Peptides against a protein of PDB entry 6RO1. Designs and how they scored, part 45

Target 1, 216 residues: chain A of PDB entry 6RO1
Amino acid sequence: LGKEIEEYIHKPKYCLPFLQPGRLVKVKNEGDDFGWGVVVNFSKKSNVKPNSGELDPLYVVEVLLRCSKESLKNSATEAAKPAKPDEKGEMQVVPVLVHLLSAISSVRLYIPKDLRPVDNRQSVLKSIQEVQKRFPDGIPLLDPIDDMGIQDQGLKKVIQKVEAFEHRMYSHPLHNDPNLETVYTLCEKKAQIAIDIKSAKRELKKARTVLQMDEL

## One batch from the design tools (peptide; made by RFdiffusion4, then SolubleMPNN)

Design b2_p13_6_s4 (from b2_p13_6, 6 letters changed)
Fold by OpenDDE base, seed 5:
Structure b2_p13_6_s4 (fold): chain B 216 residues (1-216), chain A 13 residues (1-13)
Amino acid sequence: as target 1 above (216 residues)
Amino acid sequence: MPAIGEYEIDRSP
């Protein structure tokens, strides 16, 4: 369910207006979870699809992310990797494809105007950590309907299912179970896996359709 | 420089 919401919110037509400087966003790339980062800027890049000549605009958001120090050594040749939980890491401005945004917060940080100094970038990490302390139940999200204006009936059905599930969970004696957080985390992880499979199947179906055109 | 943890709640585009 959470990942079904993600499939809507990461669409450029919905999220681009909310990618202002200082906006908190979550970034996830496959198995790499960067957690919360901060939007610095976004750009529209013209991309030409090699097989169709069609202009497919790539939307790239520059996000200040906590990266592994090992990743920084390889930054000239390899994609940035998230810092390990126990690693201090280093905040780096990473160009991220907009579809890799897993969440968008209602929170906008005040950020330094110059992010070239390491100390200025690391100050933003301290700000993220301070905001996380202020929101023990998690950093607040933009409402996909009320804030982002997403009118898609598929999303409304997902939200209604989430609300009905939450209502049933809170009405059930298990809401006082100390394992509830573990169950939520497992349900989110399972929901995330299920749609990675669905998105991967859609991409594989698109790729197979392109391959079938080359065999004709 | 902004203070550490200064933020706004901004729900607007």
Scores: peptide ipSAE 0.598, ipTM 0.949, DockQ to the pose 0.897
Fold by OpenDDE base, seed 3:
Structure b2_p13_6_s4 (fold): chain B 216 residues (1-216), chain A 13 residues (1-13)
Amino acid sequence: as target 1 above (216 residues)
Amino acid sequence: MPAIGEYEIDRSP
């Protein structure tokens, strides 16, 4: 269910208006979870599809992310890696494909105008950590329907299923609905098949787009 | 420089 919502919100047609400077976003690249970062800027790059000559716009968002110090040494040639849990890490401006955004917050931070000094970038990490303390149940998200204006009937059906599930989970102990495991296993299998088909298509597109980002 | 943890709730595009 959460992954199905993610498949809508990371679409450029929905998320681009909300990628203002200071916006909190979650970034995830395959197994690499960067957690919460801050939007600095976004750009539209014109990409010519090599096989069709069609212009497929690439959307790159510059996100200030907590990166491992190991990834800094090769930052010109290697993809940024998230800081390890026990590592301090370093805040870096990372160019991120918009489809790697796993969440978009209603929170916009005030950020330093000049992010060239390391201390200014590290101040943003302190700000993220301070905001996280203010939201013990998690940083608030944009509502996909009410805030982002997503009218897709598929998303509405997903949200209705989440709400109905949450209502059932809170109203009746999970142990009393044997259909919940079957619906979860079917939703997880359909979501996993949709994720596997989409991850295969995204790995094919990411392999193409990571190859295209290494050329940029 | 902004204060540490200064933020707005912005639900607008």
Scores: peptide ipSAE 0.610, ipTM 0.951, DockQ to the pose 0.854
Fold by OpenDDE base, seed 2:
Structure b2_p13_6_s4 (fold): chain B 216 residues (1-216), chain A 13 residues (1-13)
Amino acid sequence: as target 1 above (216 residues)
Amino acid sequence: MPAIGEYEIDRSP
């Protein structure tokens, strides 16, 4: 259910207007969870699909993320990795494909104008941590309907199912959700998206070390 | 530089 909402909110037609500098966003890449980062900038890149010649615009958001120090050494050739729980890590501006955004917050941070100094980047981490303390139940999200204006009936049905599921979880512990079949059709669409993403990855990896998911 | 943890709630595009 949360993943089904993610499939709507990360669509460029919905999320791009909200990718202002300072916006808090969650970034995930396969098994790599970066947690909350901060939008720095957005860019549209023209991409030509090698097999169709069709113009497929790539949307890249530069996100300030907490990265492992190990991944920084290989930043020219390898994608950034999240900091381990036991390490401090370092805040880095990472180019991220927009579909890797797992959440978009209503919170927008004030950020330093110059992010070249390490201390300025690390001050943003302190700001994220301070905001997290102010929201013990989690950093507030943009409402996909009321804030983002998503009118898709599919999303409304997903939200109604989430609300009904939450209401049912609070009223009766249901051990049997039979909706395995909807997961399979989503997995096939996901596999096709993963193929298109893997193709886009190969081209984008040639141009810049961009954070990319193979599997949404 | 901004203060640590200075933010706004911005629900607008």
Scores: peptide ipSAE 0.613, ipTM 0.952, DockQ to the pose 0.823
Fold by OpenDDE base, seed 4:
Structure b2_p13_6_s4 (fold): chain B 216 residues (1-216), chain A 13 residues (1-13)
Amino acid sequence: as target 1 above (216 residues)
Amino acid sequence: MPAIGEYEIDRSP
């Protein structure tokens, strides 16, 4: 259910208007969870679909993420890795494909204008941590329907199922209701997006290390 | 420099 919502939220047609500087976003790359980061900027890259010759724009968002120190050493050649739980890590501006955004917050941080100094980037981490303390139930999300204006009936059905599941969990904490099965129809749209991303990533590899560039 | 943890709620595009 949460993953099904993510498949709508990370679509450029929905999320791009909300990728303003200071916006809190979650970034996840396969097994690598970066947690909450902060949007710095986004860019539209021209890309040509190899099979149709049609322009298929690639969207890259620059996000301040808490990275491992190992990621700093190999930042030119290797994909960024999240900081270990026991590590302080370092905040880095990481170019992220928009489909790696797992959540978008209603929160926008005030960020330093110059993010070149390490201290300025680390101040943003302190700000994220302070915001997390203010929201013990989790950082608030943009509403997919009311805030993001997503009219897709598939999303509405997913949300209704989430609400029904949450209501059942709160009303009956002992019933494992197995109604998770409706995952299948969203997979076909994911395959088409994956093909479009695969062609676009080849041009981006020439300029900067982007998350998931190695899958091409 | 902004204060640590200074934020706004912005639900607008």
Scores: peptide ipSAE 0.618, ipTM 0.952, DockQ to the pose 0.812

Design b2_p13_7_s1 (from b2_p13_7, 6 letters changed)
Fold by OpenDDE base, seed 5:
Structure b2_p13_7_s1 (fold): chain B 216 residues (1-216), chain A 13 residues (1-13)
Amino acid sequence: as target 1 above (216 residues)
Amino acid sequence: PFVLGKYELYKKP
């Protein structure tokens, strides 16, 4: 279900309008989880499928990601690797296929105009960490329906199933349904996404209220 | 877009 939502969000048709410079995004490539990075730019590359002659446009987003320093030394031939948890890493601009975006945040950072200096790139990591401290439940996500305007009925059914499951979990704290464990591992990630959306909507409402109170 | 410190909460283009 979280993965099913990701399959909609990473589609260029839906996500491209939200890939502005400074947008927080999660990048995942198979087993490599880069976590949260920052959009720098995006480009459309014409790709011609060699066998069909069909124009399959590849969308490439340049994302500032925390990379392993070892992977950066070999960057001429090897794909960038995520920094290890205990590694400081280095923030690097990495060209990423748009379908590798696992999440899109409602948060947009101010980024330095010049990202060539390492210190300017590392300053963005400090800004991501500051955002993470402000959102202890997780960085707020864009709502795929309300914020991204996705009208797909398949996605609406997935979200309705998640909401109905959350409602059942809150209304029935005592039913040890034996399917709970397999549903919990799937639903911890989804309940985290939905709690993140709901906490984000609350914090965005709070932030709007605080900004409105600071403007009053 | 709402400006909160070093970041904006930006929902729609």
Scores: peptide ipSAE 0.024, ipTM 0.624, DockQ to the pose 0.325
Fold by OpenDDE base, seed 4:
Structure b2_p13_7_s1 (fold): chain B 216 residues (1-216), chain A 13 residues (1-13)
Amino acid sequence: as target 1 above (216 residues)
Amino acid sequence: PFVLGKYELYKKP
């Protein structure tokens, strides 16, 4: 279900308008989870499909990612690896294919104009960590329908399945409690609290959509 | 497999 939503979000036709400099994105390459990084730039590369001769443009996004220092010393392996959780790592600008974006945040950071100095790159990591502290439930995502404007009926069906699954998970413990009325009022209060949390999260999302480094 | 290599940002000010 979450992976099915990801398959829509990482499509260039949907995500490219949101890949502005400073946008928080999550990068995953097979077994390598880089976590949250920051978009620096994107480029369109001409590619020709080998079998059809059709122009299939490749979209490459330059993302500032926390990389392992060990992977940076091994000049023989062109592949950057994610920093281990306990390692400080080093922030590096890494070219990433757009389909490797596992998530796109509503948060956009102001980034230094010059990312060549290590200190400037490391300052962006501090800003990401401060954003993570401000969002203990996780960094806010772009809504694929409301923010990204995706009209695909397949995505709407996936979202409906997720919502129906979540509703079933929350309803299953409640079917065995003989105090159904107290649980219904708690569920209505929890649903109202969830709506109020969703509205407050939307307002917080609007207020925190653009963060300055000096405000972090 | 797309290699996530180091990229030097040569953005001119």
Scores: peptide ipSAE 0.016, ipTM 0.516, DockQ to the pose 0.038
Fold by OpenDDE base, seed 3:
Structure b2_p13_7_s1 (fold): chain B 216 residues (1-216), chain A 13 residues (1-13)
Amino acid sequence: as target 1 above (216 residues)
Amino acid sequence: PFVLGKYELYKKP
């Protein structure tokens, strides 16, 4: 389910409008989880598929990511590797295929204009860490429907299945209770209250973020 | 002065 949503979000037709400089994105390549990085730029590359003659455009996003220091030595020939949890790491601009974006945040940072100095790149890491502290429940995601405007009926069905699965998972201990309907109505009210609390926390978080920006 | 890199919650462009 979460992976099925990701398969929609990372499609260029949906995510490209949101890949502005300073956008927080999460990058994952199989076993390599870079966590949260910051978009610097994106580019369209021509990909000639040798067998179809069809030019499928590859999209590459330059993302400022926390990389291992070992990966910097081989950066000319080897793919960048994520910093180990206990490693300080170094922020590097890494070219990332757009399909490796596992999440897109509603948060957009102001980034230094010159990212050549190490100190400027490391300042962005401090900014990411400060955003993470402000969002203890996790960095806010773009809503694929409301924020990204994805109208795909397949995605809507996946989201409905996730919501219904979450609802069933919270109701599953109660599936053997003869008061199922009353408990379903209470769980629907509680799920609606949880959605309303999550939406109200999201709106309060938006309002608090706007208020904290007006106080800055 | 931790210049908190100003961040904005951008929904739609």
Scores: peptide ipSAE 0.028, ipTM 0.650, DockQ to the pose 0.399
Fold by OpenDDE base, seed 2:
Structure b2_p13_7_s1 (fold): chain B 216 residues (1-216), chain A 13 residues (1-13)
Amino acid sequence: as target 1 above (216 residues)
Amino acid sequence: PFVLGKYELYKKP
């Protein structure tokens, strides 16, 4: 369910209009969770599928991510790694394939025009941390239907199944289904997505106001 | 696997 929603939102046809500079996004690559980062830019790369000759455009988003200092010391060719929980890390602009975006926030930050200085990049981490303090229940997500305008009936059915599951969880303590853990982790992520969407709709109005208030 | 490369912030002018 949460992963099923992710499979819709990370599609270029849906997410690209929302990948403006300053947009908060969550990046995950396999086992590497970078957490929340900030969109800097995106680009379309022409890719030719070697087997079909079909043009399959790759969308690369440049995301400012908290990286391990170890991964930054090694050659420009080494994969960036997320900062360890206990390390400070360093904010670095990392090219990310759009399908590695696990979440897209309704929040959009102002970013420095020049991200070459370390201090400018680290200032964005402070801004992310300030947003996290404003949203103790988690950074608000874009609504895939109301904010992103996704009309896909499959997604609507997935969301309806969440809402119906949440309603059932509140109405009946399902004590005994062992498949509940996978469904719970998916439905907690999805209940968190739906609560985050519903709270985010209320707080999106506030968050646009709060980010405007720090400029006043 | 797509390697999350470092972005070269040096746009050469």
Scores: peptide ipSAE 0.017, ipTM 0.579, DockQ to the pose 0.030

Design b2_p13_7_s2 (from b2_p13_7, 5 letters changed)
Fold by OpenDDE base, seed 1:
Structure b2_p13_7_s2 (fold): chain B 216 residues (1-216), chain A 13 residues (1-13)
Amino acid sequence: as target 1 above (216 residues)
Amino acid sequence: SFEIGKYELYKKP
């Protein structure tokens, strides 16, 4: 369901109005999760489909992302990689295709005007980390309907399914029951006792059958 | 000069 929503929000027709400088966005490229970065700029690139000759514009967003220092050494030829969990990394401006935006936040940061100095770029990382501390349940997302104005009926149906699922989950009598662990333990014990009784009855029946054959 | 580290909840105007 989250992936289905993502397929809507990353479409240029919906997200471009929200790609202002300082906007927090999540970037994922295949197996590479860069996490939260900050929009610097975006551009429209002319692309021609090789088979149809049709103009298919590509949208590239420049995002300030936390990158591994190793990936930056060969930055002329190699794609930037996300910083490893154990490294500090370095904030770099990375051009990404707009469809690689996995989330868009309602949060917009004030960013330095000059991002050429490393200290200015690293200051943005500190700002992201401060936002993350202020939102322990996660950085707030733009609402695709209320904030982004997406009118697509397919998206509305997805959201309704999510809401209905959440409602059913939270309305379940055992949801957030502090005794749920106790209930599970009791159910497991009852199931085990039922198995043990069934096994004991089978053994007793076998023993009686053997005794009846010896009396024969 | 916007202070480095400030953020706002920004909606499309």
Scores: peptide ipSAE 0.030, ipTM 0.652, DockQ to the pose 0.583
Fold by OpenDDE base, seed 2:
Structure b2_p13_7_s2 (fold): chain B 216 residues (1-216), chain A 13 residues (1-13)
Amino acid sequence: as target 1 above (216 residues)
Amino acid sequence: SFEIGKYELYKKP
């Protein structure tokens, strides 16, 4: 169910209005998890589908991400890789296809106007870390219904299933279902997304959606 | 898979 929600939120028709500079987003490319980054800009690129000749616009978001230093040395030809957990890494602006956004936060940061200096980019990492300290249960997510305004009935049904499952998990310990691991991984991600949505709804009423670097 | 390219130098807006 978390993946099902992701399939909605990463669609350009829903997420583009929220991809303002400073927006916190999670980026994941297959096995590469970059974690939380910051939107710098986005662009629409014309793409022609080779088989149909149809114009399928590609949306590319420039995201400031924590990258491995090794991936940066061979910068001209190699894709950026996420920093290893034990690595300091370096914040880099990376062009990302919009469908690789795994989460969108309600939080926006003020970012330096010039991201060419490494110190300016690394200052944004400090700001992300301060946001993470303020939200020990996780950085608040945009609500796909209330914040993003997604009217899709399929998504509403997914959310209702999430809420109903959470309610059932609290009401009946499903201790005995052998499909629990796959259901739990989906349902922990789902429960985490719904808890994150519900906690984010509670915190969003109190927290400023825009954080100043100086206030962090 | 889309290769996450490196950003060529930030062109000033």
Scores: peptide ipSAE 0.016, ipTM 0.514, DockQ to the pose 0.031; fails the geometry check
Fold by OpenDDE base, seed 4:
Structure b2_p13_7_s2 (fold): chain B 216 residues (1-216), chain A 13 residues (1-13)
Amino acid sequence: as target 1 above (216 residues)
Amino acid sequence: SFEIGKYELYKKP
Protein backbone atom coordinates (compact mmCIF):
# COMPACT_ATOMS: atom_id res chain seq x y z
CA LEU B 1 0.00 0.00 0.00
CA GLY B 2 2.83 2.42 0.76
CA LYS B 3 4.45 1.38 -2.52
CA GLU B 4 1.22 2.09 -4.37
CA ILE B 5 1.21 5.67 -3.03
CA GLU B 6 4.88 5.99 -4.02
CA GLU B 7 3.96 5.08 -7.61
CA TYR B 8 1.87 8.24 -7.78
CA ILE B 9 4.11 10.73 -5.98
CA HIS B 10 7.27 9.94 -7.99
CA LYS B 11 5.53 10.64 -11.32
CA PRO B 12 7.02 13.77 -12.93
CA LYS B 13 3.58 15.29 -13.60
CA TYR B 14 2.99 15.39 -9.82
CA CYS B 15 6.39 15.79 -8.14
CA LEU B 16 8.31 18.21 -10.43
CA PRO B 17 6.70 21.38 -8.97
CA PHE B 18 8.01 20.34 -5.52
CA LEU B 19 11.61 19.54 -6.53
CA GLN B 20 12.96 22.95 -5.58
CA PRO B 21 16.51 23.33 -4.23
CA GLY B 22 16.61 22.42 -0.53
CA ARG B 23 13.57 20.08 -0.61
CA LEU B 24 14.06 16.98 1.54
CA VAL B 25 13.53 13.78 -0.44
CA LYS B 26 14.05 10.11 0.29
CA VAL B 27 15.97 8.12 -2.31
CA LYS B 28 15.83 4.37 -2.74
CA ASN B 29 17.37 2.38 -5.59
CA GLU B 30 16.42 -1.30 -5.37
CA GLY B 31 18.33 -2.57 -2.30
CA ASP B 32 20.17 0.73 -1.75
CA ASP B 33 18.35 3.00 0.71
CA PHE B 34 20.09 6.37 0.87
CA GLY B 35 17.55 7.74 3.33
CA TRP B 36 16.86 11.47 3.37
CA GLY B 37 18.74 13.75 1.01
CA VAL B 38 18.34 17.30 -0.26
CA VAL B 39 17.40 18.38 -3.77
CA VAL B 40 20.01 20.57 -5.46
CA ASN B 41 18.32 20.91 -8.86
CA PHE B 42 16.56 18.91 -11.57
CA SER B 43 16.94 18.64 -15.32
CA LYS B 44 14.85 17.39 -18.20
CA LYS B 45 16.69 15.14 -20.63
CA SER B 46 15.26 14.51 -24.05
CA ASN B 47 14.74 10.82 -24.63
CA VAL B 48 13.17 9.11 -27.63
CA LYS B 49 11.24 5.91 -27.08
CA PRO B 50 12.96 3.33 -29.27
CA ASN B 51 9.72 1.71 -30.49
CA SER B 52 7.43 4.70 -31.15
CA GLY B 53 9.83 7.55 -31.86
CA GLU B 54 7.81 9.50 -29.28
CA LEU B 55 9.65 11.93 -27.07
CA ASP B 56 9.71 10.45 -23.57
CA PRO B 57 11.57 12.97 -21.43
CA LEU B 58 13.71 11.62 -18.62
CA TYR B 59 13.82 13.68 -15.47
CA VAL B 60 17.01 13.65 -13.43
CA VAL B 61 17.16 15.24 -9.99
CA GLU B 62 20.51 16.05 -8.41
CA VAL B 63 20.28 15.10 -4.74
CA LEU B 64 22.78 15.51 -1.91
CA LEU B 65 23.01 11.99 -0.50
CA ARG B 66 25.11 10.41 2.24
CA CYS B 67 27.41 8.06 0.33
CA SER B 68 29.98 5.53 1.46
CA LYS B 69 33.59 6.67 1.07
CA GLU B 70 34.38 3.37 -0.63
CA SER B 71 31.82 4.00 -3.39
CA LEU B 72 33.36 7.41 -4.05
CA LYS B 73 36.75 5.87 -4.83
CA ASN B 74 35.12 3.89 -7.63
CA SER B 75 32.73 6.72 -8.65
CA ALA B 76 34.05 6.75 -12.21
CA THR B 77 32.75 3.22 -12.90
CA GLU B 78 30.33 2.32 -10.10
CA ALA B 79 27.09 3.85 -8.88
CA ALA B 80 27.22 5.66 -5.55
CA LYS B 81 26.33 3.47 -2.56
CA PRO B 82 24.65 4.61 0.67
CA ALA B 83 26.84 5.09 3.72
CA LYS B 84 26.74 2.27 6.25
CA PRO B 85 24.93 3.17 9.50
CA ASP B 86 28.20 3.22 11.48
CA GLU B 87 30.07 5.26 8.88
CA LYS B 88 30.24 9.03 8.81
CA GLY B 89 29.98 8.84 5.05
CA GLU B 90 30.30 11.79 2.71
CA MET B 91 27.56 13.96 1.26
CA GLN B 92 27.71 13.89 -2.54
CA VAL B 93 25.57 15.35 -5.29
CA VAL B 94 24.14 12.28 -7.02
CA PRO B 95 22.05 12.37 -10.21
CA VAL B 96 18.90 10.36 -9.50
CA LEU B 97 16.04 9.43 -11.80
CA VAL B 98 12.85 11.00 -10.44
CA HIS B 99 11.09 7.62 -10.14
CA LEU B 100 13.65 6.64 -7.44
CA LEU B 101 12.22 9.25 -5.05
CA SER B 102 10.40 7.20 -2.41
CA ALA B 103 9.23 10.22 -0.39
CA ILE B 104 9.01 14.00 -0.63
CA SER B 105 9.00 16.14 2.53
CA SER B 106 7.14 19.35 3.23
CA VAL B 107 10.48 20.57 4.68
CA ARG B 108 12.81 22.66 2.55
CA LEU B 109 16.32 23.51 3.80
CA TYR B 110 18.49 26.47 3.06
CA ILE B 111 21.58 25.01 1.40
CA PRO B 112 25.01 26.55 0.75
CA LYS B 113 25.33 28.16 -2.69
CA ASP B 114 28.69 26.46 -3.23
CA LEU B 115 28.52 22.71 -2.66
CA ARG B 116 32.05 22.03 -3.99
CA PRO B 117 33.68 22.20 -0.52
CA VAL B 118 33.23 19.00 1.52
CA ASP B 119 32.49 21.05 4.66
CA ASN B 120 29.55 22.76 2.94
CA ARG B 121 28.10 19.40 1.89
CA GLN B 122 28.64 17.93 5.38
CA SER B 123 26.89 20.96 6.92
CA VAL B 124 23.75 19.89 5.02
CA LEU B 125 23.97 16.45 6.67
CA LYS B 126 24.06 18.14 10.08
CA SER B 127 20.96 20.11 9.06
CA ILE B 128 19.13 16.90 8.01
CA GLN B 129 20.07 15.27 11.33
CA GLU B 130 18.74 18.30 13.21
CA VAL B 131 15.44 18.07 11.30
CA GLN B 132 15.27 14.35 12.17
CA LYS B 133 15.77 15.17 15.87
CA ARG B 134 12.92 17.69 15.68
CA PHE B 135 10.63 15.09 14.10
CA PRO B 136 11.03 11.92 16.22
CA ASP B 137 7.97 10.38 14.50
CA GLY B 138 9.65 10.92 11.12
CA ILE B 139 10.20 13.84 8.76
CA PRO B 140 6.83 15.24 7.60
CA LEU B 141 5.68 14.24 4.12
CA LEU B 142 3.88 16.28 1.51
CA ASP B 143 0.26 15.24 1.43
CA PRO B 144 -0.37 13.81 -2.06
CA ILE B 145 -3.89 15.28 -2.19
CA ASP B 146 -3.77 18.45 -0.08
CA ASP B 147 -0.19 19.57 -0.78
CA MET B 148 0.59 17.97 -4.16
CA GLY B 149 -2.93 18.39 -5.58
CA ILE B 150 -3.17 14.85 -7.03
CA GLN B 151 -6.76 14.30 -8.17
CA ASP B 152 -6.33 10.71 -9.35
CA GLN B 153 -9.20 8.48 -8.19
CA GLY B 154 -6.85 5.50 -8.04
CA LEU B 155 -4.76 7.28 -5.40
CA LYS B 156 -7.88 8.17 -3.40
CA LYS B 157 -8.86 4.49 -3.41
CA VAL B 158 -5.36 3.48 -2.27
CA ILE B 159 -5.47 6.00 0.59
CA GLN B 160 -8.91 4.72 1.61
CA LYS B 161 -7.55 1.16 1.65
CA VAL B 162 -4.55 2.22 3.77
CA GLU B 163 -6.81 4.02 6.23
CA ALA B 164 -9.17 1.04 6.40
CA PHE B 165 -6.22 -1.30 6.98
CA GLU B 166 -4.71 0.91 9.69
CA HIS B 167 -8.12 1.06 11.31
CA ARG B 168 -8.43 -2.75 11.26
CA MET B 169 -4.98 -3.12 12.84
CA TYR B 170 -5.80 -0.76 15.70
CA SER B 171 -9.32 -2.07 16.15
CA HIS B 172 -9.06 -5.16 18.31
CA PRO B 173 -10.94 -7.85 16.44
CA LEU B 174 -14.42 -7.32 17.76
CA HIS B 175 -14.99 -10.93 16.69
CA ASN B 176 -18.44 -11.45 18.14
CA ASP B 177 -20.61 -8.35 17.79
CA PRO B 178 -23.35 -9.16 15.21
CA ASN B 179 -24.10 -5.52 14.40
CA LEU B 180 -21.77 -5.21 11.38
CA GLU B 181 -23.67 -2.12 10.17
CA THR B 182 -23.01 -0.21 13.39
CA VAL B 183 -19.38 -1.34 13.19
CA TYR B 184 -19.21 -0.04 9.60
CA THR B 185 -20.72 3.30 10.61
CA LEU B 186 -18.39 3.39 13.62
CA CYS B 187 -15.52 2.40 11.31
CA GLU B 188 -16.50 5.24 8.94
CA LYS B 189 -16.75 7.64 11.89
CA LYS B 190 -13.49 6.27 13.30
CA ALA B 191 -11.90 6.44 9.84
CA GLN B 192 -13.14 10.03 9.63
CA ILE B 193 -11.78 10.58 13.16
CA ALA B 194 -8.53 8.90 12.06
CA ILE B 195 -8.45 11.22 9.02
CA ASP B 196 -9.22 14.13 11.35
CA ILE B 197 -6.53 12.95 13.82
CA LYS B 198 -4.10 12.46 10.93
CA SER B 199 -5.06 15.92 9.62
CA ALA B 200 -4.76 17.36 13.14
CA LYS B 201 -1.38 15.59 13.58
CA ARG B 202 -0.29 17.01 10.22
CA GLU B 203 -1.44 20.47 11.27
CA LEU B 204 0.27 20.00 14.65
CA LYS B 205 3.45 18.87 12.88
CA LYS B 206 3.15 21.88 10.57
CA ALA B 207 2.52 24.20 13.53
CA ARG B 208 5.40 22.63 15.49
CA THR B 209 7.68 23.07 12.49
CA VAL B 210 6.64 26.73 12.16
CA LEU B 211 7.17 27.23 15.91
CA GLN B 212 10.57 25.55 15.67
CA MET B 213 11.44 27.85 12.78
CA ASP B 214 10.54 30.90 14.86
CA GLU B 215 12.89 29.58 17.58
CA LEU B 216 15.78 29.43 15.03
CA SER A 1 26.75 26.99 18.74
CA PHE A 2 25.82 24.50 16.05
CA GLU A 3 24.44 26.56 13.21
CA ILE A 4 21.18 24.70 12.91
CA GLY A 5 20.54 24.78 9.20
CA LYS A 6 17.50 26.91 8.52
CA TYR A 7 14.55 25.05 7.10
CA GLU A 8 11.08 26.06 6.00
CA LEU A 9 7.78 24.37 5.42
CA TYR A 10 6.88 24.85 1.82
CA LYS A 11 3.16 24.75 1.21
CA LYS A 12 1.92 24.91 -2.35
CA PRO A 13 1.47 28.57 -3.24
Scores: peptide ipSAE 0.026, ipTM 0.628, DockQ to the pose 0.445
Fold by OpenDDE base, seed 5:
Structure b2_p13_7_s2 (fold): chain B 216 residues (1-216), chain A 13 residues (1-13)
Amino acid sequence: as target 1 above (216 residues)
Amino acid sequence: SFEIGKYELYKKP
């Protein structure tokens, strides 16, 4: 179910309007999870399918990602790799295909105008970490329906199934279906994400209200 | 000085 929603949100038709500079996005490429990064820019690349001559535009988003220092040394020939959990890493601007965006946050950061200095890029990592501290249950996501305006009936059915499943889980605590554990782990992550989106929207609205109240 | 930790809830207008 989480993966099914991902297949909608990473489509250029839906996500491009939300890829403003400073937008928090999660990047995953196969086995490589970069975690949360920050959008710098995006570009449309003309791509011609070699066999059909059909124009299939590729969208490339430049994302500040925490990369391993080792991968940066080999950057001329090798793709950037995510920093190891115990590694500090280095924030780099990495061009990624838009379909590699696994999540899009409602949070947008202020980013340095010049990202050439390492210290400016590393300051963005500190900002991401500060956001993560403010959202212990997870960085708030854009709602695909309410925030992104996706009207696809397939997505609505997926969301309704998730909501109905969550409702059944809360209504029937005693059904130890063994298939529930895997679905529970996905739905707890997602319900936690949805509760966290709602709580985080409230806390961010409070924090914005507090910031607006401190500006009053 | 770039203020570390400034973020906002940004929705498409």
Scores: peptide ipSAE 0.027, ipTM 0.629, DockQ to the pose 0.513

Design b2_p13_7_s3 (from b2_p13_7, 6 letters changed)
Fold by OpenDDE base, seed 4:
Structure b2_p13_7_s3 (fold): chain B 216 residues (1-216), chain A 13 residues (1-13)
Amino acid sequence: as target 1 above (216 residues)
Amino acid sequence: SFEIGKYELYVKP
């Protein structure tokens, strides 16, 4: 279900307005999870579909990612690899196809204007780590409906399924009360309550973030 | 958007 949501949010028509410099994004390329990085810039590359001659623009986002030092030595020929958990790694600007964005945060960082110095890039890693400390339950995500404005009915159905599943996990097995209609109305009310709890948790998380950031 | 220290919380475009 999380992967199904990802299939919507990484579409250029939805995510491009939110890919401003400093935006926190999560990058995953197949088996390589880079974790959270920071958007530097994005570009539109003209691409022509070989079979149709139709313009199929490729969107490339430059993201500061924590890379292994070993992969950087081979960076002329090989794709950057994520830093190992036990390694310090090095922050590098990596061009990433937009569809490799697995998450987009509501958090945007101030980044150094000059990212050529290693120390400036590593300072951004310290900033990401500080954000992670402030959000022990995970870095806040943009809401695909409320923040990103996605109106797709398929996404709404996916979200409804997620909310219904989450509610079933937290609701003790209510005994077989035979009134299906009450279960549907309870599921709709529970879905609405789950939306309201999720919105309230988002607001509380935003408020806690404001409070925790004001205390520093 | 709210600026909080060195961070900006961006909710709406």
Scores: peptide ipSAE 0.035, ipTM 0.698, DockQ to the pose 0.325
Fold by OpenDDE base, seed 1:
Structure b2_p13_7_s3 (fold): chain B 216 residues (1-216), chain A 13 residues (1-13)
Amino acid sequence: as target 1 above (216 residues)
Amino acid sequence: SFEIGKYELYVKP
């Protein structure tokens, strides 16, 4: 169900309006999970499908991602790889196809205008870490319906299934089925998406209240 | 120090 929601969110027709500079996005390419990065810019590339002659535009987002230092040394021929858990890594601007965005946050960071200096790129990592510290339950996600305005009935059915499943899990706390842990981890991920949407709205309201209090 | 000025919670374009 999380993957089904992802299939809607990463569609250019829905996500492009939210890919402003500074937007937090999660990037995953096959087995490579880069985690949270920051949008720098996006571009539309004209692509022609070789078999149909149909225009299939490719959307590329430049995302500041935490990369392995080893992958950067071979940058002439190899795609950037995510930093290993125990590695410091280095923040790099990586061109990413829009369909590789696994999540989009409601958070937008202020980024340095010049990202050529390593220190400026690494400062953005510190900002991401500060956001993660502020949101211990996870970085808040855009609501695909309320925030992104997706009206697709398929997505509404997916969300209704997630909500109905969460309600059933909370109503039946009792049985130690070992398959419950896998269902709970999937449901916690789904519940976490729904909770992250609801918490993001609450925290957005709190942050606006704090900003309004600082302007008073 | 977490400065509120480092990020904006921006939901809608």
Scores: peptide ipSAE 0.028, ipTM 0.673, DockQ to the pose 0.340
Fold by OpenDDE base, seed 3:
Structure b2_p13_7_s3 (fold): chain B 216 residues (1-216), chain A 13 residues (1-13)
Amino acid sequence: as target 1 above (216 residues)
Amino acid sequence: SFEIGKYELYVKP
């Protein structure tokens, strides 16, 4: 279900308006998890599909990512690799296909104008780490419906299924209750309450983020 | 200092 939501979020028609310089994004390429990086810029490349002649626009986002120092030595021929957990790594501007964005944050950082100096790039890592410390429950995500404005009924159904599944996980003792309809109505009320609690926790997390912001 | 835009939280270094 999380992957199904990701399939909507990483679509250019939805995410491009939110890929402003300084936006926090999470980058994952197959087995390579770069974690949170910062958008520097994005570009549209014309890709001609070799077999159909159809113009398939390829969107590339330049993201400051924490890379292994070993990968930098081979950067001319090899793709950048994420820093190992125990490695300091180095922040590099990496061109990333937009579909490799696994998450988009509501957080946007001020970044140095000149990212050529290593110290300026490393300062951005310190800023990411500071944001992570301020959000112990994880960096806040853009809401795909409320923030990103995705109107797709498929996504709404996925979110409803996630909410219903989360509700069912918390209501699991009721599978043996013969009054399934009353349990469904109570589960719909409790799912609505859980949606209202999740929206209220999200609003409270937004409000606590706002309140934590007012204290900062 | 944080500044909240309509859909964005701006974190000042």
Scores: peptide ipSAE 0.026, ipTM 0.675, DockQ to the pose 0.105
Fold by OpenDDE base, seed 5:
Structure b2_p13_7_s3 (fold): chain B 216 residues (1-216), chain A 13 residues (1-13)
Amino acid sequence: as target 1 above (216 residues)
Amino acid sequence: SFEIGKYELYVKP
């Protein structure tokens, strides 16, 4: 169900309006999970399908990602690899195809104007880590319906199934269906994310109100 | 120091 939602949100039609500089996004390429990065920019690349001559525009998003230092040394020919959990890594601007975005956050960060200095890039990692500390249950996601305005009936059905499943889970706590645990973990993460978005929206509205009050 | 003002929650473009 999470993967089905990802298939919608990574569509350029839906996500491009939200790929502003500073937007937090998750990047995953097959087995390589980069985790949370920050959008720097995006561009439309002309791609011509070799056999049909059809214009299939590729959208490339430049994302500041935590990369393995080892992969960066070989960067002339090799794709960037995610930093290992125990590795400090280095923040690098990586061109990523938009369909490799696995999640889009409602959070935008201020990013330095010049990302050429390593220290400026690493400062963004500190900002991501601070956001993660503020959201222990996970960085808040954009709601695909309410925030992104996706009207696709397939997505609405997926969400309704998730909501109905969550409702059934809350109404029937005693059904130890072993298939439930995996779905529970995903649904709990999503429900927790939704609660955290709502709480974070309230808290940010309060913080914005406080910041506006401190600026008054 | 990370200041709260260094990030905003943007719900819409």
Scores: peptide ipSAE 0.028, ipTM 0.668, DockQ to the pose 0.337

